# Designs tried in a protein design run: peptides against a protein of PDB entry 3LCN. Part 63

Target 1, 96 residues: chain A of PDB entry 3LCN
Amino acid sequence: QYTENLKVIVAEKLAGIPNFNEDIKYVAEYIVLLIVNGGTVESVVDELASLFDSVSRDTLANVVQTAFFALEALQQGESAENIVSKIRMMNAQSLG

## One batch from the design tools (peptide; made by RFdiffusion4, then SolubleMPNN)

Design b2_p28_8_s2 (from b2_p28_8, 13 letters changed)
Fold by OpenDDE base, seed 4:
Structure b2_p28_8_s2 (fold): chain B 96 residues (1-96), chain A 28 residues (1-28)
Amino acid sequence: as target 1 above (96 residues)
Amino acid sequence: VEEKLKEISKAFKEAKENNDLQKFLNKY
C-alpha cells in the first residue's frame, strides 16, 4: 500500500496553492481516503469543489490529477522522495 | 463504492462543521 506516501505527496502539492486556508494535512488525508476507496478524478474534484469554493476547480483538478499520477508512479516503482522533489520544483516554478 | 464514498463525504462534512476533523481521521 502507498497510502502514507501518497498523503505526503498530496500535502506537498497542496502546499503550493497560494492563500489556501484549509488544513493541508486534513485535506490531503481526505483526498487520499477518497481515492483509495474508489474515487475517480472527476468525483473527487466534484467533492472538493463543493467543500472548498475558495479554490478554483482547475486548481483542485490539478491537485487530484497529481495524486492519481503519483499513485501510478509509486505503483511503477518510483520513490516517494523523487515524486515529492518533482512537486517541489513545480511549486517553486509556479511562484515565479 | 458510491455508497462508501457518500458515507465518507458525509462524515467529513460533519466533522468539518464541528471542527473535529481529527476525530474523523481517527475513524478512518
Scores: peptide ipSAE 0.554, ipTM 0.913, DockQ to the pose 0.786
Fold by OpenDDE base, seed 5:
Structure b2_p28_8_s2 (fold): chain B 96 residues (1-96), chain A 28 residues (1-28)
Amino acid sequence: as target 1 above (96 residues)
Amino acid sequence: VEEKLKEISKAFKEAKENNDLQKFLNKY
């Protein structure tokens, strides 16, 4: 499983959210836990939106979609470090 | 699948409410 790497990746993505006051580690772990237990993009976004109403649904969707893309990338052989680097570059830009 | 996700969600919400998310992480 790629759960540990995915946690790191998701945490990096969450770190790009401005004024996100939740514990990034806990939220990242929760997201990954939902994904590995069969969560879909839509269902995970719904859960996060219900819990963290201070973050827009679009932002949460971006995070979750990134997680799924990252998981696919990991499965295809891309390194976690490379994925994290890409996310860091994206975080330097405004989230769209 | 849905039942498992609901279980996880419930546990997370409870842990968050009790400010004890570490307990949640230890469980899963």
Scores: peptide ipSAE 0.559, ipTM 0.913, DockQ to the pose 0.860
Fold by OpenDDE base, seed 1:
Structure b2_p28_8_s2 (fold): chain B 96 residues (1-96), chain A 28 residues (1-28)
Amino acid sequence: as target 1 above (96 residues)
Amino acid sequence: VEEKLKEISKAFKEAKENNDLQKFLNKY
């Protein structure tokens, strides 16, 4: 029920990673798919680290943790638009 | 859970290798 919004949220988070050359849509879909099928923070990070060795484990962990927090926020009634806005601000801060 | 995740992982890796991740998205 929150999967489509979560995909958008995760994609926004991925867009903040410098020099990330993978298709963001595909990676976001993959992360959400793993989460909704029972993946944990650690297991999803392990999977992503094995696929994208050019991205630090800490960066991947940050993305995955953001996804889990976003899912919780959605379930608690926060709007997807608000969550996306927060992530955009965080991305901008990382660039500054 | 573990078996499903393994299935998804395998499918993604194969799709990525074949440069056809859209096919992966269409499947799931």
Scores: peptide ipSAE 0.558, ipTM 0.913, DockQ to the pose 0.808
Fold by OpenDDE base, seed 3:
Structure b2_p28_8_s2 (fold): chain B 96 residues (1-96), chain A 28 residues (1-28)
Amino acid sequence: as target 1 above (96 residues)
Amino acid sequence: VEEKLKEISKAFKEAKENNDLQKFLNKY
């Protein structure tokens, strides 16, 4: 039930990766699909690393872990808008 | 769970290779 919100959240996180040349929409969809079908942080990172070798494993792990934390936050009642705002701030700090 | 994840991964990789990720989204 949080799938669509999670896609938006993951897309915002991916948007913070410098020089990321993949379609953010499709990558976000893929990550969320893996998570809701039982993927773990490790297994999802492995899949992404095999596809996008231009992005470090640490960066991918950060994205995936953020997705899992966001899902938990949504389940605990935090709004998607609030989560997106936090991620946007973190993205800005990482680039600054 | 593992078999489903493998199926999803295979479908995504094929769609990406064919430059038709919309086909992937239509399937899932």
Scores: peptide ipSAE 0.561, ipTM 0.913, DockQ to the pose 0.843

Design b2_p28_8_s3 (from b2_p28_8, 14 letters changed)
Fold by OpenDDE base, seed 5:
Structure b2_p28_8_s3 (fold): chain B 96 residues (1-96), chain A 28 residues (1-28)
Amino acid sequence: as target 1 above (96 residues)
Amino acid sequence: VKKKLEEIKKEFEEAKKNNDLEKFLKKY
C-alpha cells in the first residue's frame, strides 16, 4: 500500500551515507521488498550486512529502522514529502 | 554484490507471480 512512497523515503536515507557506491534506488527497492515480505529490522539488517560488508552494521540498522518508522508514519497519515524533508535535514545535520 | 541481490530479488518476483506474497504487498 505504501511501497512506492517507502522506496522514495529509503532512497533519501541511503543518499545520506558517505561513500556508498551502490545504486541507491536499487537498494531502496530491495529493502522495501524485504520489509513487505515480512522482514524484521534484525532480519533485514542481517541480509544487507551479508551483501554490503563495506557499510557498517550500525549504519544499515539506522537505515532499516528509519524505513520502519517511516512506514508507521505513512500509516498514521503523514505525507511522504514531509518524511523525506525530515530525513534530508537529518542527513545534512550529520554532515555539519 | 549486485548479482547476489538480483538473484534474491528474482526469487521474490517469481514468488509474487505465483501469488505467494501478494497479500504481503497489499499490507504495505
Scores: peptide ipSAE 0.097, ipTM 0.637, DockQ to the pose 0.119; fails the geometry check
Fold by OpenDDE base, seed 3:
Structure b2_p28_8_s3 (fold): chain B 96 residues (1-96), chain A 28 residues (1-28)
Amino acid sequence: as target 1 above (96 residues)
Amino acid sequence: VKKKLEEIKKEFEEAKKNNDLEKFLKKY
């Protein structure tokens, strides 16, 4: 029941990556799909790294870790709106 | 890289259409 919100959250995080020239909605959906089907931080990062060699592994790890933290926050009752707002603020700070 | 993603995208969409996402997930 958190998958749709998580897709939005992950998409917002991806939107903050400079020069990321991919379908953000699809990538977000794929990340969530991997997570809800048993993916770990390491396994999801490995998959993404194989697809996007132009993006640093640290950047990918940051995206994936954010997704897992967001899922935990949603499960603990935090609103998707609040989580998205935090990510937008981080994106505005030009974090790599 | 882009080719690989596009191929995955097509397979994902087909899996959704055929309600066979589990088979898709086993592949990746």
Scores: peptide ipSAE 0.110, ipTM 0.656, DockQ to the pose 0.093
Fold by OpenDDE base, seed 4:
Structure b2_p28_8_s3 (fold): chain B 96 residues (1-96), chain A 28 residues (1-28)
Amino acid sequence: as target 1 above (96 residues)
Amino acid sequence: VKKKLEEIKKEFEEAKKNNDLEKFLKKY
């Protein structure tokens, strides 16, 4: 079970979005909730786009894809700390 | 899975409208 680590990772990714007005914790938890309950990249993006139209679909897709990649990395043995560090670095460099 | 997901989405949308997301998240 990687839900708790994934929430932290997704929250870090969301924190890098400029002018994001939604509650990062709530959105991160919702994304993880959708993923662990069978969501796909496309279906999760569709859901988020319908709820948060102030954020571009491309930005949302980037967040969701990152979440899925992070989940795969966790499942393959990479530490949550390492993943968070990578995302934080990308955020700081405006590469997220 | 799909049915459960749809239910979750519906509840989230209602929670968002009612500004009750904290309670929603505690449920899951």
Scores: peptide ipSAE 0.150, ipTM 0.761, DockQ to the pose 0.726
Fold by OpenDDE base, seed 2:
Structure b2_p28_8_s3 (fold): chain B 96 residues (1-96), chain A 28 residues (1-28)
Amino acid sequence: as target 1 above (96 residues)
Amino acid sequence: VKKKLEEIKKEFEEAKKNNDLEKFLKKY
């Protein structure tokens, strides 16, 4: 129900990572896959860290936590558009 | 890493095709 929206949201979050040259769609899809299959923040971060050793664990943790919070927000009735907008604003702020 | 991701995606797609993960995906 929320998987497609979550993919978009996670992709937006990943797009804010400087010098992240991986396929954002694939990474977002994999993150969502791990989450919907029962992954925890810790287990998903561990998995991502094994794949992306060039990205700090803190950065990965931030992405994953954002995904979980976004999922909760979606479940609470917040629109995907609003969540994406917030993330985009945060991305812009982090660049400043 | 890209190659690995592509492989993972293929495995995921196959799992979807075989209805192995469909229940989990449809849950959300």
Scores: peptide ipSAE 0.110, ipTM 0.664, DockQ to the pose 0.079; fails the geometry check

Design b2_p28_8_s4 (from b2_p28_8, 15 letters changed)
Fold by OpenDDE base, seed 3:
Structure b2_p28_8_s4 (fold): chain B 96 residues (1-96), chain A 28 residues (1-28)
Amino acid sequence: as target 1 above (96 residues)
Amino acid sequence: VKKKLDEITKAAKEAREKNDLESFLKKY
């Protein structure tokens, strides 16, 4: 259930990226798949950067790091709903 | 990019099946 919740969390994070013209849920699933397959922050960022040149490497790194932190939070008992809420607030703050 | 993404995703799924997926799913 952690992986399914992580997909939702990563999708919420991706939704905060301006002018991101990709299927958010599809990309989120891909990121989680890479993590499940033993990806590190660096290797996942490298892969995403090679595919999405319209998004800065720093932005991609922020997404990936958020995914790893969210996974740890889930393991520590924090609810997916709470994590999603925090990310949504952060997305809104970045617009202001 | 989606076509390339699909190819990579398929490869990643196949690679994952050869790993210790059971231990990962138990922990996460």
Scores: peptide ipSAE 0.020, ipTM 0.510, DockQ to the pose 0.109
Fold by OpenDDE base, seed 2:
Structure b2_p28_8_s4 (fold): chain B 96 residues (1-96), chain A 28 residues (1-28)
Amino acid sequence: as target 1 above (96 residues)
Amino acid sequence: VKKKLDEITKAAKEAREKNDLESFLKKY
């Protein structure tokens, strides 16, 4: 029920990863799919790590945990726009 | 990696309790 907004949020988070050459929308959709199908932080990270060996597990863990946090925030009534804005700001402030 | 993941998870839980996503994102 929050999948579409979560895809947007995850995509924003992925956009902050330097030298990430994958299709962001596709990866975001895949992450959300894994979560919706009952994935845990660890299992989703494991799956992503097996597919994208050029991205560190720490980076993947950060993305996935952010996704779970965002999902809870959405469920608690925070707008997707607010969440995206926060992530975008963090992406801009990061050294890359 | 496992330790790092646990650390992030713990921090995320605390951030959720405090409703402070921004601080979490700044730290990790």
Scores: peptide ipSAE 0.018, ipTM 0.556, DockQ to the pose 0.027
Fold by OpenDDE base, seed 4:
Structure b2_p28_8_s4 (fold): chain B 96 residues (1-96), chain A 28 residues (1-28)
Amino acid sequence: as target 1 above (96 residues)
Amino acid sequence: VKKKLDEITKAAKEAREKNDLESFLKKY
């Protein structure tokens, strides 16, 4: 189930956004929904930007692009656990 | 990879057209 794994991955990415007050799981689910329905980076970012103006467009783009990369990684056989770990490390690295 | 992505994208669109997107999300 790529979608469920991708939701977890995207949620981890969203968790790294400072002062993000939205429901992370909901947003992650919505992002995945848009992607699997044929959304592009641009179209998904546009949608998210219209809904969550508290987050910069660049930040949203980074999240969405990460989702696409993660999906590709999953399709190539990389485990969700590995991808989550990488993102978690990146999140921690950005904090200090 | 692109071929696989195209596959699930197509399936998602078809599921949407049939108003059965939930089943798709459960499957993939």
Scores: peptide ipSAE 0.021, ipTM 0.469, DockQ to the pose 0.069
Fold by OpenDDE base, seed 5:
Structure b2_p28_8_s4 (fold): chain B 96 residues (1-96), chain A 28 residues (1-28)
Amino acid sequence: as target 1 above (96 residues)
Amino acid sequence: VKKKLDEITKAAKEAREKNDLESFLKKY
């Protein structure tokens, strides 16, 4: 179930954004919906930027790219848990 | 990988057209 795992992964990525003033679960779900409906990195970033202008485009791009890489990792057989762990580590080091 | 993604994308689009995204999300 890629969509559910991806939502969890994207949510973890979003949780690492300082001062993020949005519903993380909602945004994660929306990102996944855009991706599974054929969105590209560019189109998804454009959509998110238009809706959440309080977040920088670069930050959004980083989230979206992570989502696409995570989706590929899932398809290649990597567990969602491992992917989440990696993202969590990255989130922690960015604040260190 | 690409083939799987294409399949998911197609299914997602069809789900949107039928306004049944909930069922899609539960399946994939």
Scores: peptide ipSAE 0.022, ipTM 0.481, DockQ to the pose 0.077

## One batch from the design tools (peptide; made by RFdiffusion4, then SolubleMPNN)

Design b2_p29_1_s1 (from b2_p29_1, 15 letters changed)
Fold by OpenDDE base, seed 4:
Structure b2_p29_1_s1 (fold): chain B 96 residues (1-96), chain A 29 residues (1-29)
Amino acid sequence: as target 1 above (96 residues)
Amino acid sequence: SEAFKAFLEQLKALNPDSKFLQLMLEALD
């Protein structure tokens, strides 16, 4: 499926979080595992919020929603490279 | 990988009631 591409995309999104002191690769892998095993935006955010209390719930929700939108984009034929580029630009433009 | 399993173990310590973490750790054994 799109699991490996989604991991890369989620990692790029996580890299935009300031002062995030976790292994980006492994957090991205865990998020993708939650999603492919039937997680919803709400349930995945709940799981992450319980683990990473130093990150706001809104920030986590933004990451998770981006993952779901990225998965839909991949399924519609958009390349992982294009999605990563968009996220990188959003990271650079964020006011956080 | 063993490194990822170790990461999940650390997460389990932070959230001992997570059923998903428990299932994932069991699957990685």
Scores: peptide ipSAE 0.393, ipTM 0.856, DockQ to the pose 0.021
Fold by OpenDDE base, seed 1:
Structure b2_p29_1_s1 (fold): chain B 96 residues (1-96), chain A 29 residues (1-29)
Amino acid sequence: as target 1 above (96 residues)
Amino acid sequence: SEAFKAFLEQLKALNPDSKFLQLMLEALD
């Protein structure tokens, strides 16, 4: 299973959001639980948007889509380390 | 963990109609 690796990946993505004052570890865990329990991009974004109205829907959608892409990459054999590295680079390039 | 359960309880207060939060909290009991 890729659940634990996905938590790390999602946490790295969340760490790139400016002025995000939530517990990144627990938010990442919640997102992964939504996904592995049958959530879609739309349903997970809807859930998060109802909880974190200080974060734009587009930002939430970007986080969730990244999670789904990461899960597919893991299933296709890409290492979690490589995925995290890519996300870290993208976070560094983001201007908000 | 108990800390994660507490986190979910706080989220439930913000979204009382969330079915998934309800199910998760029930599963953690």
Scores: peptide ipSAE 0.391, ipTM 0.856, DockQ to the pose 0.021
Fold by OpenDDE base, seed 3:
Structure b2_p29_1_s1 (fold): chain B 96 residues (1-96), chain A 29 residues (1-29)
Amino acid sequence: as target 1 above (96 residues)
Amino acid sequence: SEAFKAFLEQLKALNPDSKFLQLMLEALD
């Protein structure tokens, strides 16, 4: 399984959200738990939106979709380090 | 961890009707 690597990847994605006043490590762990327990993009976004109203639904959807894509990439053999690097670059160039 | 369980408890307080949060907390007992 890829849960530990996925936690790291999701945490990197969350780190790109400005003014996000939550424990990134624990939020990432929660997102991964939702996914591995059968959550869909829509259901996970719904859960997060109900909890973190200071973050736009679009931003949350972007985080969750990235998590699902990252999981698929891990399953297809891409390294966690490579995925994290891509996300870090995207965070740096992201526009408001 | 106990710290993560505490985090989930805080989330449960914000979303008391979350079935998933309830299931996760029960699983951590």
Scores: peptide ipSAE 0.390, ipTM 0.855, DockQ to the pose 0.021
Fold by OpenDDE base, seed 2:
Structure b2_p29_1_s1 (fold): chain B 96 residues (1-96), chain A 29 residues (1-29)
Amino acid sequence: as target 1 above (96 residues)
Amino acid sequence: SEAFKAFLEQLKALNPDSKFLQLMLEALD
Protein backbone atom coordinates (compact mmCIF):
# COMPACT_ATOMS: atom_id res chain seq x y z
CA GLN B 1 0.00 0.00 0.00
CA TYR B 2 0.82 3.68 0.02
CA THR B 3 -0.19 4.21 3.63
CA GLU B 4 3.06 5.68 4.90
CA ASN B 5 3.45 8.05 1.98
CA LEU B 6 -0.16 9.10 2.33
CA LYS B 7 0.39 9.91 5.99
CA VAL B 8 3.21 12.24 5.04
CA ILE B 9 1.13 13.86 2.34
CA VAL B 10 -1.89 14.38 4.58
CA ALA B 11 0.33 15.78 7.31
CA GLU B 12 1.70 18.32 4.86
CA LYS B 13 -1.83 19.33 3.94
CA LEU B 14 -2.88 19.65 7.58
CA ALA B 15 0.15 21.82 8.25
CA GLY B 16 -1.45 24.46 6.08
CA ILE B 17 -4.46 24.88 8.37
CA PRO B 18 -4.06 27.96 10.54
CA ASN B 19 -4.62 27.66 14.28
CA PHE B 20 -4.88 23.88 14.16
CA ASN B 21 -3.63 22.78 17.55
CA GLU B 22 -3.72 19.01 17.18
CA ASP B 23 -0.79 16.73 16.59
CA ILE B 24 -0.53 16.83 12.82
CA LYS B 25 1.15 13.45 12.58
CA TYR B 26 -1.53 11.67 14.58
CA VAL B 27 -4.42 13.40 12.83
CA ALA B 28 -2.89 12.42 9.50
CA GLU B 29 -2.55 8.85 10.66
CA TYR B 30 -6.17 8.81 11.75
CA ILE B 31 -7.37 10.20 8.42
CA VAL B 32 -5.43 7.55 6.54
CA LEU B 33 -6.87 4.85 8.77
CA LEU B 34 -10.37 6.10 8.04
CA ILE B 35 -9.66 6.00 4.31
CA VAL B 36 -8.06 2.57 4.18
CA ASN B 37 -10.90 1.15 6.26
CA GLY B 38 -13.44 2.10 3.63
CA GLY B 39 -14.17 5.70 4.36
CA THR B 40 -15.58 7.97 1.70
CA VAL B 41 -14.96 11.67 1.38
CA GLU B 42 -18.29 12.36 3.03
CA SER B 43 -17.95 9.86 5.86
CA VAL B 44 -14.41 10.93 6.68
CA VAL B 45 -15.40 14.58 6.67
CA ASP B 46 -18.32 13.78 8.96
CA GLU B 47 -16.03 11.99 11.37
CA LEU B 48 -13.49 14.80 11.42
CA ALA B 49 -16.13 17.48 11.74
CA SER B 50 -17.53 15.77 14.81
CA LEU B 51 -14.08 15.89 16.41
CA PHE B 52 -12.67 19.19 15.24
CA ASP B 53 -15.58 21.59 15.21
CA SER B 54 -13.25 24.58 15.20
CA VAL B 55 -12.27 23.69 11.63
CA SER B 56 -14.77 24.43 8.88
CA ARG B 57 -16.30 21.58 6.92
CA ASP B 58 -14.93 23.15 3.76
CA THR B 59 -11.41 23.03 5.13
CA LEU B 60 -11.83 19.45 6.26
CA ALA B 61 -13.31 18.50 2.90
CA ASN B 62 -10.32 20.07 1.19
CA VAL B 63 -7.95 18.00 3.29
CA VAL B 64 -9.85 14.78 2.73
CA GLN B 65 -10.29 15.30 -0.99
CA THR B 66 -6.59 16.02 -1.27
CA ALA B 67 -5.88 12.75 0.47
CA PHE B 68 -8.02 10.79 -1.98
CA PHE B 69 -6.47 12.51 -4.98
CA ALA B 70 -3.01 11.95 -3.56
CA LEU B 71 -3.75 8.27 -3.16
CA GLU B 72 -4.78 8.10 -6.79
CA ALA B 73 -1.64 9.96 -7.83
CA LEU B 74 0.52 7.55 -5.87
CA GLN B 75 -1.22 4.63 -7.53
CA GLN B 76 -0.54 6.20 -10.91
CA GLY B 77 3.16 6.39 -10.16
CA GLU B 78 3.68 9.94 -9.00
CA SER B 79 6.31 10.25 -6.29
CA ALA B 80 5.36 11.25 -2.79
CA GLU B 81 7.99 13.98 -2.98
CA ASN B 82 6.30 15.57 -5.96
CA ILE B 83 2.90 15.43 -4.31
CA VAL B 84 4.23 16.95 -1.10
CA SER B 85 5.90 19.69 -3.10
CA LYS B 86 2.63 20.55 -4.81
CA ILE B 87 0.81 20.65 -1.50
CA ARG B 88 3.45 22.93 -0.01
CA MET B 89 2.95 25.29 -2.90
CA MET B 90 -0.81 25.21 -2.41
CA ASN B 91 -0.41 25.85 1.31
CA ALA B 92 1.79 28.83 0.59
CA GLN B 93 -0.75 30.23 -1.83
CA SER B 94 -3.73 29.81 0.50
CA LEU B 95 -5.52 32.98 1.56
CA GLY B 96 -6.58 31.53 4.85
CA SER A 1 2.25 3.26 19.22
CA GLU A 2 1.17 4.03 22.74
CA ALA A 3 1.18 7.71 21.94
CA PHE A 4 -1.16 7.19 19.02
CA LYS A 5 -3.43 5.06 21.18
CA ALA A 6 -3.55 7.87 23.69
CA PHE A 7 -4.47 10.23 20.89
CA LEU A 8 -7.33 7.96 19.86
CA GLU A 9 -8.51 7.84 23.47
CA GLN A 10 -8.70 11.61 23.45
CA LEU A 11 -10.69 11.52 20.24
CA LYS A 12 -13.02 8.93 21.74
CA ALA A 13 -13.70 11.28 24.61
CA LEU A 14 -14.73 13.92 22.09
CA ASN A 15 -16.85 11.52 20.06
CA PRO A 16 -18.01 8.71 22.33
CA ASP A 17 -20.42 7.33 19.75
CA SER A 18 -17.78 6.80 17.06
CA LYS A 19 -17.94 3.16 16.16
CA PHE A 20 -14.71 3.35 14.22
CA LEU A 21 -12.81 4.77 17.18
CA GLN A 22 -14.21 2.05 19.38
CA LEU A 23 -13.15 -0.63 16.95
CA MET A 24 -9.70 0.85 16.54
CA LEU A 25 -9.14 1.07 20.26
CA GLU A 26 -10.30 -2.49 20.73
CA ALA A 27 -7.93 -3.64 18.02
CA LEU A 28 -5.05 -1.91 19.77
CA ASP A 29 -5.71 -3.64 23.10
Scores: peptide ipSAE 0.394, ipTM 0.856, DockQ to the pose 0.021

Design b2_p29_1_s2 (from b2_p29_1, 12 letters changed)
Fold by OpenDDE base, seed 2:
Structure b2_p29_1_s2 (fold): chain B 96 residues (1-96), chain A 29 residues (1-29)
Amino acid sequence: as target 1 above (96 residues)
Amino acid sequence: SEAFYEFLLKLKELNPDSKFLQLILEALE
């Protein structure tokens, strides 16, 4: 139900990773696919670390944890737009 | 989508031992 919104949210988070040379939309879709198929923070991070070794494990963990927190926020009634805005601000702050 | 499927194939090349990727690709084929 929240998968499409979560894809957008995760994509926004991935957009904050410098020099990430992958299709952000499809990476986000894959992350959500892992989560909805029973992935945990640890297992999803392990999968991503195996694929994208140029990205630090800490960065990947931050992305994945954000995804899980966002899913919880969506379930609690927070709008996807609000969550995306928060992530966008965090991305801008981290890059500044 | 077809493009996403091709993306998954690319990921499988990067992680040939991923059981999850294998299962997903088998389901999509």
Scores: peptide ipSAE 0.580, ipTM 0.902, DockQ to the pose 0.021
Fold by OpenDDE base, seed 1:
Structure b2_p29_1_s2 (fold): chain B 96 residues (1-96), chain A 29 residues (1-29)
Amino acid sequence: as target 1 above (96 residues)
Amino acid sequence: SEAFYEFLLKLKELNPDSKFLQLILEALE
């Protein structure tokens, strides 16, 4: 199972959201919890949108889509370190 | 963890109609 690695990856993605005032670790844990319990991109986005009004639906969708792609990458044998580094670079490239 | 449980309780206040949150909280109690 890849839940612990996925939590780290999702946390890195969340860290790129400007002025996000929630605990990144716990939000990441909740997202992974939703995914491993059968959540889809749409259902997870709906859940998060209901919780975090200050974050746009598009931003939430980007986070969730990244989580699903990361999970697939982990299952295909890519290291968590590689995935995290890619996300960190993407965060740095995005406008704040 | 207990801290994560408290975080989930906070989320439940933000989304009181979330059935999933309710189920998770009940499982952790």
Scores: peptide ipSAE 0.579, ipTM 0.902, DockQ to the pose 0.021
Fold by OpenDDE base, seed 4:
Structure b2_p29_1_s2 (fold): chain B 96 residues (1-96), chain A 29 residues (1-29)
Amino acid sequence: as target 1 above (96 residues)
Amino acid sequence: SEAFYEFLLKLKELNPDSKFLQLILEALE
């Protein structure tokens, strides 16, 4: 039930990665697909690291951990809009 | 979508041993 909101949230997080030359929407969809099918932080990071070796493992881990935290926040009643806003602020600060 | 399916095919080329990708692709074919 949180799948679509999580896709938006993960896409926002991916948008903060400099020089990321992939379709953000589809990468986000794949990450969410891995998570909702039983992926753990470690297993999802392993999958992504095997695919996108131009992105550091630490960066991928940050994206995946953010996704899991966002999912928990959604389940606890936080709005998707609030979560996206927080991520946008973090992205802006990291690029500033 | 068809576009997402093509994206997954690209990923399979990058990670040919991914069992999860294989299962997803089989489900979409």
Scores: peptide ipSAE 0.578, ipTM 0.902, DockQ to the pose 0.021
Fold by OpenDDE base, seed 5:
Order: sequence, then structure tokens, then C-alpha cells
Structure b2_p29_1_s2 (fold): chain B 96 residues (1-96), chain A 29 residues (1-29)
Amino acid sequence: as target 1 above (96 residues)
Amino acid sequence: SEAFYEFLLKLKELNPDSKFLQLILEALE
């Protein structure tokens, strides 16, 4: 399965959130747990929004959608390294 | 890990009604 690679990818995406004061590794692990246990974009966003009220719902939605797209990309044969690189570039281009 | 379990306990305090958190914590206890 792709859970370990997905954790790394989600962590990279979370690292782009300014002033995020949670442990990125553990938040990424929790997001992946939600996804692999049948979570949808909407239900995962709802869960995260209830926990991290300092982060906008739109930001959380962006993280979660990225996770789902990344999972599909992994399943289609794209390397985790390539996905991480794309996310890192997007993080660097974010206006904050 | 133990540290992740403690993290989940923290999340449970933030959202005590989360059914998913309840299930995960019960599985890890």
C-alpha cells in the first residue's frame, strides 16, 4: 500500500501552512488514517476543522484534496519523490 | 507509537465527540 509515502507527502503539504503549531508528522499520520479508513474529502475536512480551528477550512480542504490527488497519483505510478517536489514548489509559491 | 497515542489523546480533548477518535483510541489501548 501507499500509506507511508502518503504520510510523507501530506507532511510536506502541511509544512507549507504558516504558523502551524501542531506536530506535522502526527497530523499527517492522522490524516492518512482517516483516508484509509474510508474518509471522504468532506468528512476528513470536517474532522480536521473541528480540531484545528486556527487553520482555515479552505486551507484544510486544500491539504486534504492534495492528499487524495497524491494517493491517486501514487496508484497511477508517479513516484513519491516527484509528488513531494511538486508540493514543495507549490508551498514556495504560496502567498501565505 | 506512544507519542502518537498521546497526540491522539490530545485530539480527543479537542473533540470529545469524534467517533473516529474514539474507535482509534479504543483499538490502541
Scores: peptide ipSAE 0.581, ipTM 0.903, DockQ to the pose 0.021

Design b2_p29_1_s3 (from b2_p29_1, 15 letters changed)
Fold by OpenDDE base, seed 5:
Structure b2_p29_1_s3 (fold): chain B 96 residues (1-96), chain A 29 residues (1-29)
Amino acid sequence: as target 1 above (96 residues)
Amino acid sequence: KEEFLKFLEQLKAQNPDSKFLQLELDALK
């Protein structure tokens, strides 16, 4: 089970969203909850888009897809620290 | 957990027609 590591990873991804007005920790926890309860990329994006209309669907889709890729990476043996570092670099390089 | 529940309750208040939020809240309580 990689739930706790995934929460940290998703939180790092959310931290890269400019002007994000929601609680990063709890949104990350909710995303992971949806995923572990059988959510798909599409269903999780749909849920988040309905709840957080101030964030674009594309942005939410990027977050959710990153979460699923990160989960796969964790399962393949990549460390959470390495994944977080990659996301942090991507956040820093992204245009506002 | 308690603070997370409060977060979800607030989301539910803002989205009263969300049946999924209710399911998650019920499961976590």
Scores: peptide ipSAE 0.653, ipTM 0.936, DockQ to the pose 0.021
Fold by OpenDDE base, seed 4:
Structure b2_p29_1_s3 (fold): chain B 96 residues (1-96), chain A 29 residues (1-29)
Amino acid sequence: as target 1 above (96 residues)
Amino acid sequence: KEEFLKFLEQLKAQNPDSKFLQLELDALK
């Protein structure tokens, strides 16, 4: 359903993290896997924080919350393209 | 899928006490 779109969206969000040394595609896939398997914001953040301690918990929380909001937006009928565009703009503004 | 499994295996190697990670690996195999 929305898993493939969500992977793209999460990958876009991860791409905005400066000095992120992990594989964006596979981290995004893992995040989506955790979410679709019933993870909550808190449990997914806890998991990621334990695995990627070089990234701040706040940064991870921001990514995960964005993923959950994006999933909700997809379920409410917003297009993946629109969501990606919003994230891309946010990434550009935060880095510019 | 195979490359993703390799990613998870590497992650598991760096986090040997992660029971959940192993569970996910087993489920995907």
Scores: peptide ipSAE 0.652, ipTM 0.935, DockQ to the pose 0.020
Fold by OpenDDE base, seed 3:
Structure b2_p29_1_s3 (fold): chain B 96 residues (1-96), chain A 29 residues (1-29)
Amino acid sequence: as target 1 above (96 residues)
Amino acid sequence: KEEFLKFLEQLKAQNPDSKFLQLELDALK
């Protein structure tokens, strides 16, 4: 029920990664798909690390953890706009 | 949907032993 908003949020987080050489939209959609189908932080990070070896595991873990936190925030009633704004501020502070 | 499926197919081609990717592809088709 929050999948479309979560895709936007995850895409914003991915956009903060320097030299990310993948399609942000489709990577975000895949991350959300993995979460919706029962993935955990660990299992989703393991999957992404196996597929995108040019991105550090720590960076992937940061993205995935943000996705899970965002999902919880959405379920608690926070707007997608507010969550995206927070992520943009974090991106401006430089993401590794 | 079709473009996302193509994305997953490309990932599968680059990771041919991934059973998980195939399961996701089959579920979406």
Scores: peptide ipSAE 0.651, ipTM 0.935, DockQ to the pose 0.021
Fold by OpenDDE base, seed 1:
Structure b2_p29_1_s3 (fold): chain B 96 residues (1-96), chain A 29 residues (1-29)
Amino acid sequence: as target 1 above (96 residues)
Amino acid sequence: KEEFLKFLEQLKAQNPDSKFLQLELDALK
């Protein structure tokens, strides 16, 4: 069971989006909910794009793909702290 | 959980034709 760690990871990824106008915690929770209920990258992106039109589809796709990769990393034994640190570094390197 | 439900309800109000969102709401209640 990695849902709680995944919420933290996705929230960190969302925090890197400039001028994000939604509640990061609850958007992250919704993304994880969609994934654990059987969503695919495509279906989750489609859902988010329909709900949050102020965020580009490419940005949403990047967030969702990160979530799926993070879930796989957790299942392979990587710590949530390590994953969060990598995402935080990537956010800091963004030119947006 | 209650605050998350409120978030989803507000999201549903802004997207009234979203059947999928309503399904998630119903499952959590």
Scores: peptide ipSAE 0.652, ipTM 0.936, DockQ to the pose 0.021

